# Designs tried in a protein design run: peptides against a protein of PDB entry 4KTY. Part 190

Target 1, 266 residues: chain A of PDB entry 4KTY
Amino acid sequence: YVLNDIGVIFYGEVNDIKTRSWSYGQFEDGILDTCLYVMDRAQMDLSGRGNPIKVSRVGSAMVNAKDDEGVLVGSWDNIYAYGVPPSAWTGSVDILLEYRSSENPVRYGQCWVFAGVFNTFLRCLGIPARIVTNYFSAHDNDANLQMDIFLEEDGNVNSKLTKDSVWNYHCWNEAWMTRPDLPVGFGGWQAVDSTPQENSDGMYRCGPASVQAIKHGHVCFQFDAPFVFAEVNSDLIYITAKKDGTHVVENVDATHIGKLIVTKQI

## One batch from the design tools (peptide; made by RFdiffusion4, then SolubleMPNN)

Design b2_p26_4_s3 (from b2_p26_4, 9 letters changed)
Fold by OpenDDE base, seed 4:
Structure b2_p26_4_s3 (fold): chain B 266 residues (1-266), chain A 26 residues (1-26)
Amino acid sequence: as target 1 above (266 residues)
Amino acid sequence: DYEEVDYVDYERDTSEAEIIPEIQLP
């Protein structure tokens, strides 16, 4: 399964699930060398390169261009004049080879592009990895493990009162590894995300977060478990912002976020 | 804030989808 160089990425809406093919190309010429180059650019020491925890964390940072001139520049404004539209990419190979050749970030990516490239990176380095798609994926910007939705007194949404947002879908990666830094039972699949969403201790990176830890609500476990937890399991908190500045919780929806999380079936 | 966009129409196929179990808190 993890040896496949072609995958399927799920996207779209929960009621209209779509698929797209993605060529990972982890065995193609120059790709492994590029992955090593990425780690070189990250100034990752040789000793750390054998540790999937460190590698996946560095990868989550370096696949995006933020902070460190990593691989991909994200763009979500539908303006792609200075690069390739995210939807035009069909695989990781061209992106990685362009990065290696130009030594500059490649434009542009969105979540599935980040996830695709990151999946290649992980697989190249011997880390079993897959892409998962979360429909109604929360972006908790204030680290309160809930998705705040502010309503005007008339019931309309006021999107200006919070930076919290919900993606219609979001793709990230799961990497298989042991977690000796965590209690027993929290190895296995680890959520890692290279799409730049939140700053994690100085860099736009995410994970590895133990899927088991998240499943059991152990958000204190490194790395970025609260954020990933919120992506899949945050409650929607509907808050009415009164004219007097007071906030009143009107409703709580515990079923909306993470409505469907899918990956390619083995 | 970001908004996910996809302008490419691909085939609908859920046959290869594996549903990850819901998060359950003890």
Scores: peptide ipSAE 0.061, ipTM 0.473, DockQ to the pose 0.039
Fold by OpenDDE base, seed 5:
Structure b2_p26_4_s3 (fold): chain B 266 residues (1-266), chain A 26 residues (1-26)
Amino acid sequence: as target 1 above (266 residues)
Amino acid sequence: DYEEVDYVDYERDTSEAEIIPEIQLP
């Protein structure tokens, strides 16, 4: 994982899986220096830089520009006039080198770009890492571990009332590490996500969340386990908002979210 | 070729939901 400088990222739809290559370039000139610069910008102390838990958490914050003038500005409005469209990037090197030279956030990224750059950051610092793609990935924005989908009386989604959302796909990273801060058995792959989705204790960051903890429903384990759990295992609650102001639960779907989660086969 | 990542210990079913679409990749 650490030695591979070219990868594959999965995207598209669950019934039409697509792939794209991504050049991580963790061994290219200037990339390690840039990763160190990122940690310097985060004001990360030297003692923390040897701890993959702290490094991955800082990385999840710093790869996005929110809060701390980090690496990438996210944009999803299909207007990318002041930078590079997310789809135009083919690897991490140009992004990281631009960030280092300009000392300003690079425009623009979406989930696979964030994941690609974050993967380079982790691998460059000696942390085994991979990119995973979750099809039908939930975004719980009120921390209730369910997707509340409000419907009009005609059955169409009421977008004004519906605040929670589902990505057709979402990419994030897994980093391999021990978790001495957790009970035995919850080391190994840890979910970390640099795509700015929700605030975590004051910053747009996510993880590390133990994949084993998520699998077994231990949402109380740090960090951000409830959010990651919701991404892969939340129920869809379809609620009809009646004209009289009452809400009626029409349906509950416990199997839609996290339909398929994949990574590159080694 | 891909490998499934085991976040959940049961099979998922497809249903309709409000989905945020991706942008087109080259």
Scores: peptide ipSAE 0.313, ipTM 0.698, DockQ to the pose 0.430
Fold by OpenDDE base, seed 3:
Structure b2_p26_4_s3 (fold): chain B 266 residues (1-266), chain A 26 residues (1-26)
Amino acid sequence: as target 1 above (266 residues)
Amino acid sequence: DYEEVDYVDYERDTSEAEIIPEIQLP
């Protein structure tokens, strides 16, 4: 995982899985230096830089521009003025080098771009990492581990009431590490996500969350296990907002979120 | 090809359902 500098990222729809190549370029000139620069910008102390838990958490925060003028600015509105469309990127190298030279966030990224750059960051620092793609990925905004979808009486979504959302697909990273801060058995792959989705203790970051903990429902284990759990296992709660102001649960779908989660086969 | 990742300890239903997708533009 650390030595492979070219990867494949899965995207598209669950019924039409697509792939794109991504050049991580962790061995390219200036890339390691840029990763160190990222940690410098985060004001990460030297003692923490050898701890993959701290490094991955800081990386999760710093690969996105929110809060700390990190690497990438996200854009999902199909307006990419003053930057590069997310689809135009083919690898991490140009992004990281631009960040290092300009010392300003690079525009623009979406999930696979964030994941690609974050994968480079992790691998540069000797942390085994891979990208995973979750089809029908939930974005829980209120940390209740469910997707509350409000519908009008005609069946259309009430966007004013509906705060939670579902990505057709979402990419994040898994980093391999021991978790001495958790009970035995919850090391190994840890979910980390640099796409700015939710605030975690004051910053837009996510993880490391033990994949084993998520799988077995241990959402109390740090970090951000509830959010990651929701991404892959939320129930869809369809609520009809009636004209009289009442809310009625019309349907519950417990099987759709996290329908398929994939990574590149080694 | 791809490898499935074990975040869920049970089989998912393959039926299609209406959702509110946020499209990430490739």
Scores: peptide ipSAE 0.247, ipTM 0.673, DockQ to the pose 0.571
Fold by OpenDDE base, seed 1:
Structure b2_p26_4_s3 (fold): chain B 266 residues (1-266), chain A 26 residues (1-26)
Amino acid sequence: as target 1 above (266 residues)
Amino acid sequence: DYEEVDYVDYERDTSEAEIIPEIQLP
């Protein structure tokens, strides 16, 4: 993982899986320096820089520009004025070098761009990392571990009441590390996500969340396990909002979210 | 070629459901 500088990122739809090549370039000139610069910008203590838990969490925050003038500005408006469209990027190197040179956030990224840059960051710092793509990825914005989908009486979605959403696909990273802060058995792959989705204790970041903990429903384990759990395993709750203001649960789908979760085969 | 990553301990079905998607723009 650490030695591979070119990868494949999966995207598209669950029934139309697509791939894109991504150059991580963790060994390219200036990239390590840029990763160190990112940690400097985060004002990360030197003592923490050897801890993959802290490093991955800081990286999760700093790869996105929110809160801290981090690396990438996200945009999903399909205009992308004053920058590079997310689809135009082919690797991490140009992004990181631009950030280092300009000392300003780079425009623009979406999930695979965030994941690509974050993967470079992790690998550059010696943390084994990979990119994961989740099809039908839930975005639970009220932290209730379910997707509340409100329907009109005619069966159409009420977009005003429905705040939760589902990505057709979403990419994040897994980082390999021990978790001495967790019970035995919850080391290994940790989900970390630099795409700004939800606030985690004061800033847009996510993880590290133990994949084993998530798999076994231990959402109380730090960090952000409930959010990641919801991304992959939340129930869809279909609620009809009646004109009289009453809500009726019409259906529950426990199998739709996280329909397919994939990574590059080694 | 891809490999599946195990975040859940059961198989997902392939049934369609009405959702509000946020579409990633490739």
Scores: peptide ipSAE 0.297, ipTM 0.704, DockQ to the pose 0.561

Design b2_p26_4_s4 (from b2_p26_4, 8 letters changed)
Fold by OpenDDE base, seed 3:
Structure b2_p26_4_s4 (fold): chain B 266 residues (1-266), chain A 26 residues (1-26)
Amino acid sequence: as target 1 above (266 residues)
Amino acid sequence: MYEEVDYVDYERDKSEAEVIPEIELP
């Protein structure tokens, strides 16, 4: 998980799984220097740089440009006039080297680009890491561990009322580490996500969240376990917004979110 | 090709959750 510099990222639809090759390039010239530069830009104390918990949390913040002029600017509106379309990237090296040389955020990324760059960052710093893809990934923005989907009477989504969203797929990272800050048994794989989705204690970052904790419903274990839990296990609440202004729960789907979560086989 | 990652124990009661206080990182 540290030595491989070429990877595969899964994307697409749950019924039509696609693969994308990604060059991590953690051993390429200038990449380690750039990763150190990223931590410098984050003003990370030297004492914390040996702590994978702190490093992964800082990385989750710094791989996205929000708050701190980090590495990548996200764009999901299909307008990429001032940069490179997310789909054009094939690896982390060009992105990281551009960031290092320009000292400005690189445009543009989406989830697999964020995950790819973040994977390079983690592996470059000696943290075992992998990319996971969650099909039907929930984005809970009010921390209620459910997805409130408001529907018009015709069955279409009411975008004005619906604040929560579901990605057809979403990619994030898992980093391997001990968690001395948690009870025994919750080390191992930790979910970390650099795609800017929600604010976590003042900045757009996510994790490390113990996968074991999430699996067993320990959602109050630091960091951001409720958000990651929601991504993989939220109930979909379908609410019809009637013309008379009333809201009626029409359906609850407890099986849709996190339909399939995959990673590359070793 | 791919390995499934287990994030959810579908046999557990979703109402079960443990809360621990946030602590300083070592």
Scores: peptide ipSAE 0.359, ipTM 0.727, DockQ to the pose 0.223
Fold by OpenDDE base, seed 2:
Structure b2_p26_4_s4 (fold): chain B 266 residues (1-266), chain A 26 residues (1-26)
Amino acid sequence: as target 1 above (266 residues)
Amino acid sequence: MYEEVDYVDYERDKSEAEVIPEIELP
């Protein structure tokens, strides 16, 4: 399963699940070398390259171009000038080889592209990895584990006040590893995400966050567990901002976020 | 075909969190 060089990424809507083929190409010529180059660009110590915790965390940072001139530039503006539209990519190989050749970030990616390239990176380096898709994925901007949605008095969303957002779907990766830095039982699948969403200790990166820890509410287990927890289990808090400056909670929806989380069946 | 990934076992009070200090990676 994790050795397949071709995969399937789920996307679309929760009630209209779609699939996209993705060629990981982890065994293609030059791909492993490119993955090593990525770690070189990250200035990763040789001693750390054998540690899947460090490797996956570095990978989550380096697969996106933010902060460190990593692999992919994200774009969601539907213009995609001076690059390739995210939907045009069919696999990781061309992206990684272009990055290696040009030594500049490749344009453009969105979540499934980031996840696809990151999956290749992890697998190339011997880390079992898969892509997961979360439908109605929350993006908590202030790390309060809630989605604060501010409403006008007419019930419409106040976009000026509302900073949190929800993706119709979001893709990230799970990497299999032991977690000696965590209590016993929290190894196994670790959520890692290379889509630049939030700053994590100075860089746009995410994870590894123990899936078991998140599952059982241990949100303070490193790394970025609160953010990942919020992605899958945030409550939507609808707040009306009154003219007098007071906030009134109009509704709480505990079921909207993380309606379905899927991965390719083994 | 897909399989579901279980990220949520139960509803919890978000005020309850097990906090462990960050440690250096081995």
Scores: peptide ipSAE 0.368, ipTM 0.750, DockQ to the pose 0.223
Fold by OpenDDE base, seed 4:
Structure b2_p26_4_s4 (fold): chain B 266 residues (1-266), chain A 26 residues (1-26)
Amino acid sequence: as target 1 above (266 residues)
Amino acid sequence: MYEEVDYVDYERDKSEAEVIPEIELP
């Protein structure tokens, strides 16, 4: 994983899986320097730079521009007038070099761009990393481990009653590391996400969350396990919002979220 | 590109989720 400088990112729909090539370019000139610069901008202590837990967490924060003038500005409104459309990027190198040169956040990214750049960052620093795509990826904004879908009495969706949402697909990263801060057995792959979705203890960052912990429902383990768990395993809760203000659970779908989770096999 | 889905048909048949295999790095 560390030595591979080109990858494939899965996207599209669960019934129409698509792939795109992404050049990580972790060995290209200036990229390692830029990764170090990113950590410098984060004011990361030198002692922490050898700790993949800290590095991946800082990376998850710094690859997005929120909070700390990090690498990429996200945009999902289909208006990219002041930068490069996310779909136009083909790799991490130009993004990282632009960031290093301009010392300003680069516009624009979406999940696969964030994941691509983050993957480069991790690999540059010697952390084995891969990009994971989750189809029907939940965004639990209230940390209740479920995806609330509110329905009017007529059956129509009321999107105003919740900020929970589902992405048709979402890309994030998994980084390989030991987790001495967790019980034995929860090292290995750790989910980390640089796409700004939710605030995690004061910053838009996510992870590292133990994949094993998520798999076994140990959402109490740091970092952001509940959020990642919800992304891949939350139940869809269909709630009818009655006119009298009461809520009634109409249905529960436990199979829709995280319909397919894929990564490139090497 | 991203498309946020705000609703799915609860009456649709759903299959079990598929998860990537766990692998160990050498």
Scores: peptide ipSAE 0.007, ipTM 0.414, DockQ to the pose 0.065; fails the geometry check
Fold by OpenDDE base, seed 1:
Structure b2_p26_4_s4 (fold): chain B 266 residues (1-266), chain A 26 residues (1-26)
Amino acid sequence: as target 1 above (266 residues)
Amino acid sequence: MYEEVDYVDYERDKSEAEVIPEIELP
């Protein structure tokens, strides 16, 4: 994982899986320096830089520009004025070098770009890492571990009331590490996400969340396990909002979210 | 070529979609 500098990122629809090549370039000139610079910008103390838990958490915050003028500005408006469209990037190197040179956030990224750059960051610092793609990825806004889908009486989605959303796909990273801060057995792959989705203790960051903990429903384990759990295992709750203000639960779908989660085969 | 990543114990956590009787949301 650490030694591979080229990868594949899966995207698209669950029934039309697409792939894109991504050059991580963790060994290219200036990349390690840039990763160290990122940690410097985060004001990360030296003692923490040897701890993959702290490094991955800081990385998840700093790869996005929110809160801390981190690496990438996210944009989903399909305009992308004053920058590079997310689809135009082919690797992490140009992004990281631009960040280092300009000392300003780079425009623009979406989930696979965030994941690509974050993967470079992790691998560059010696943390085994990979990118995973979740199809039908839930975005739980109120941390209730379910997707509340509000419907009009005609059955159409009420977009005003529905705050939760589902991505056709979402990419994040897994980082391999021990978790001495958790009970025995919850080391290994940890989900970390640099795409700015939700605030975690004051910053747009996510993880590390133990994949084993998520798998077995231990959502109380730090960090951000409830959010990651919801991304892959939320139930869809269909609620009809009647004109009189009454809310009625009509259907529950426990199979829609997280239909397929994939990573590059070794 | 991809491999699946197991985030969910589907034997425990997943079931068929259910159509439930209309109930008021508490």
Scores: peptide ipSAE 0.361, ipTM 0.738, DockQ to the pose 0.278

Design b2_p26_5_s1 (from b2_p26_5, 16 letters changed)
Fold by OpenDDE base, seed 1:
Structure b2_p26_5_s1 (fold): chain B 266 residues (1-266), chain A 26 residues (1-26)
Amino acid sequence: as target 1 above (266 residues)
Amino acid sequence: MEEEKKKLLEKFLAFQKSNPSAVFTP
């Protein structure tokens, strides 16, 4: 028996794991209508609305406000003067209903808020979904599957050259579906992410990326497999930038990215 | 080697804490 612990999101640090409650409310009044409205705003063809691959990809784009005036505006600067601080949200319902009523992006979200709302969206549309928390989650900006950390000769991080970053934790979603567009065996759980991190073919979206493909190192499969792979498997590459303009690899750490991945079973 | 990696990691993490775009607030 698998206990379905809907409404728990993991966050915090690897050495101080925390949990927060989140009300998905996928069956509450107006939520299905709002999910349909989201797909309407995305101008999604009716024929595609029954395809979980297309729906999850559109959802990953539309749950964030980037590109398309989607549901949530992200903010990470601790200045939330024109909306609700991300930490004040307790569930998806108020966010989705506000979006439907105002027809404007809702302020503000961070990863767990994006993941919470996206989880509601997926479940509301009949797609099995869960939230995944990755501790020491890499954000690869140049698609080289590495975290390139540039150091000055004094050992301090060169902020100008270091574009890649690592989240203390990051939340995204896994959605269950078949993948007839991939080789046999790569269906099942698919990573999808609505937090606006990187551009994927013209929009801030991510996935669906086959979890099985990622697990077996198949990063050539659509969608965004290299990015998701990097989030959980990147090596930390410490590169000393010399005064003469040369770069020297000082150290490689293959043990810290993706230190812990936590999810509740459905 | 492990101590060196730990030191490098600590420096990197300290750098990230100074960059709000690399930290999620609970």
Scores: peptide ipSAE 0.318, ipTM 0.792, DockQ to the pose 0.827
Fold by OpenDDE base, seed 3:
Structure b2_p26_5_s1 (fold): chain B 266 residues (1-266), chain A 26 residues (1-26)
Amino acid sequence: as target 1 above (266 residues)
Amino acid sequence: MEEEKKKLLEKFLAFQKSNPSAVFTP
């Protein structure tokens, strides 16, 4: 989880799982220096740089460009005229070196690109890390731990009221560390996510959230456990918005979100 | 009930696929 410089990222659909190769390149020239530069740009003090909790949290913020002119600009609109389409990237090295050289955010990334670059960052700094793919990954935008899908009376989705969304797949990272800030047993793998999805205490970042805590439904532990829990275990709540302004829960589906979570072990 | 859930899910997923900028990666 530190020494491998080439990996596989799972993507696609739950019924049609696909894989892509990704070169992490954590040992390539200039990459470690770039990771240190990223922490410098984050104004991270030297004392914190030895703490994987702080490092992974800072990394989750800095791998995305939001808030702090971090590494990658996300784009999902299929218009990539001012940069490289996310699908064209094959590894982290070119992205990180471009960032270091230009000192400006690199365009463009999507979840697997963010996860790939973040994986390099973590591994460069000696933090064991892996990429996780979640199929039918929920994006809870109001921290209520459910996906609220509003329907018109005709059964069509009300796009105005429906703010929550479900990715066909989403990639994030797990980083291995002790969690002395949590009760015993919640160390080990921690979910961290650099794809800019939601604001966490003033910044677009996510984690570290204890995987063990999430598995056991403990959402009270820092950081961002409710959001990560929702990604993998939200209920779909279908709500009919009546013309008179009333809302009626029409159906609840507790079996769809987080249907498959995949991680490569080698 | 299960068939209704399936229909609702299909509609929702179709909606999302028609709006890929928010929820779909090709």
Scores: peptide ipSAE 0.370, ipTM 0.835, DockQ to the pose 0.609
Fold by OpenDDE base, seed 5:
Structure b2_p26_5_s1 (fold): chain B 266 residues (1-266), chain A 26 residues (1-26)
Amino acid sequence: as target 1 above (266 residues)
Amino acid sequence: MEEEKKKLLEKFLAFQKSNPSAVFTP
């Protein structure tokens, strides 16, 4: 989880799983220097740089450009005229070296690009890390641990009221570390995500969230466990918004979100 | 009930495809 400089990222659909190669390049010239530069830009104190909890949390913030002029600008509008389309990237090296050289955010990334660059960052700093792909990945916007889908009386989705969303797939990272800040047994793999999805205590960042805690429903543990829990375990709640302003729960689907989670065991 | 859930899901997925602002769709 540290030594491999080439990886595989899973994407596509749950019924049509696809793979793409990604060059992490954690041993390439200038990459470690760039990772240190990222921590410098984050103004991370030297004492914290030895703590994988702090490093992974800072990394989750800094790999995205939001808040702090971090590494990557996300774009999902299919207009990439002012940079490189996310699909054109084949690895982390060019992105990180461009960031180091230009000292400006690199355009553009999507989830697998964020995850790829973040994986390089973690591995460069000696943190075992892997990319995880979640199919039917929920994005809970109101922290209620469910996907609220509002329907008009005619059965169409109410776009104004429906704020929650579901990715066909989403990629994030798991980083291996001890969690002395949590009860015994909640170390090991920690979910961390650099794709800018939600604000976490003032910044677009996510994790580290204990995978074991999430699996056992301990969403009260820092950091961002409720959000990660929702990504993999939210119920779809179909709510009919009536003209009189009343909301009626029409149906609940507890089987769709997080239907498949895939990671390479290397 | 299961068939209804399937129909609702299909409608939701169709909505997401047509409204990318509502869905983080890669």
Scores: peptide ipSAE 0.330, ipTM 0.801, DockQ to the pose 0.476; fails the geometry check
Fold by OpenDDE base, seed 4:
Formats: structure tokens, sequence, C-alpha cells
Structure b2_p26_5_s1 (fold): chain B 266 residues (1-266), chain A 26 residues (1-26)
């Protein structure tokens, strides 16, 4: 159980790892109330609020504004005219308090902001949580557990032929809980992600996915294990798109995705 | 082999999206 209200978030590049401080502020005035308010906005039943599986899943949905007028509006276009640039945030407190006060989504977040706020949310509710940074983090959009990199015949990348993407780094959370809904041994750290990346059963949410299950290739377990698995273990498939419409696999690289996963041990 | 790896890396980097590395103090 982590009682630190200040953390470190890893970011940057795998060859140039950087760190920034983040104030979680889980003990600050109004923060717990805001976390409860978030669950109220989610219309979460009282009985479910004691279940870290449900709480973390709801949190993953509600920390982002998509679908449910949740906490943070994501923006990745470098245009933040109607809010705060993601890089300007230094902690969760101002974000959560603004959300509680305005009752409107706060602008703007990116992965580390989502992860920071989500970490506060989890910790406030008594769920041990940490931020994880994955370098060369894959975003599998077609659920094939591969990163399809399409190449033109000249060898240049054609990014229009796939919705798959790879981030230089991505931040999400791991939450500690038992998983009675899974086989024995798949409790412990669960990957949860509030950054709106993919739709999961009708909402932009992710997890909890058993880290142990993922490590052992058990992607059939709820929730969103295939997606999280792909984030850390996708093979890069280099496909040449021929002018005649045929696709030829030129190369497969299993070494780049999830090149480095960094988290503070607690 | 090394040249091939280099070429693949270049392709990968071209495919990669980047999250911001800059941190601003308010």
Amino acid sequence: as target 1 above (266 residues)
Amino acid sequence: MEEEKKKLLEKFLAFQKSNPSAVFTP
C-alpha cells in the first residue's frame, strides 16, 4: 500500500529516459470526495464500490471524458487553446478539484496525466497503484496482436493502411487486487488504463488485466488482456503493399515493442 | 545484417508516434 502522495513518472525515449514528478495528492482536501463523486457520476452502485475490479474498471472509463463526461479530455494535436496543455500539469489535485467544481471534463490530458489522475483515484479508494511506463508501446487497433507496418514498394512507411500505432512511450497504471474471477495465481498487479485508446465493450476503458496472465500469454482473461498484451509484446510485421494490391510480409520483429517497461517498485 | 536492421529501425521510427517529452512548469 503506497502512501506517497508524490511520485515519479518515466517518459521520453528508451535511449533517453526522463523523469518528472507528479503530485498525486490523494490526501488533499476534497480529493477523496471527488473520487466518490466520480463514481457517483458513473452511477456506480454502492455494492460495487468495494470491489477493486469494478472500481478500477469504472475508473479507467471515468478518468477519461469519453462516453461518460469523465474527468479528462484527451488531446494529442498540440492545440490546447481551450484548456491547460497536458505538459503543464504537475499533479492530480487541480484536475480533480476542477472537475468536481465545474462538473465538466477538464482539458487537457495525455497518457501521463491520465495515469497520474487515475493513480490518485485508485489510491484514494484504497487500491494500491503505480504508474507504468512502456517504451515502444503498441496500440493494436484491429485486435490481431500485431503491429502491421505497411511499406510502399519503395520501402517508405504508409501509415494510412493501418490504424495500428506505436508510441515512443505510454503510461498506464497497475493496481493491486485479488482476482477471484480468474484462476488462482492471476491476482496481484492488474494493468488498468484510463487513456482513451480503444473501445472495450462499449466504452473507452481498459482493464483490469492480470499482469501475470499477460506474462504467461493468457490473453483470454478479462479484461482487455489482448490489448494490454499487444501493448507490451506485439510483433512488428513489416508488410509491403504492392501496387497490385497484394501484401507481402517482408520482416517480423519481436524485439521492439515493450522494449522497456519501467515502474517504481513498491 | 546490420544494414538491414538499420533500415528496419528507420522504418519503425517513421511509423512511431511520439508523446511529448517536454515538461512545462506552470
Scores: peptide ipSAE 0.291, ipTM 0.780, DockQ to the pose 0.301

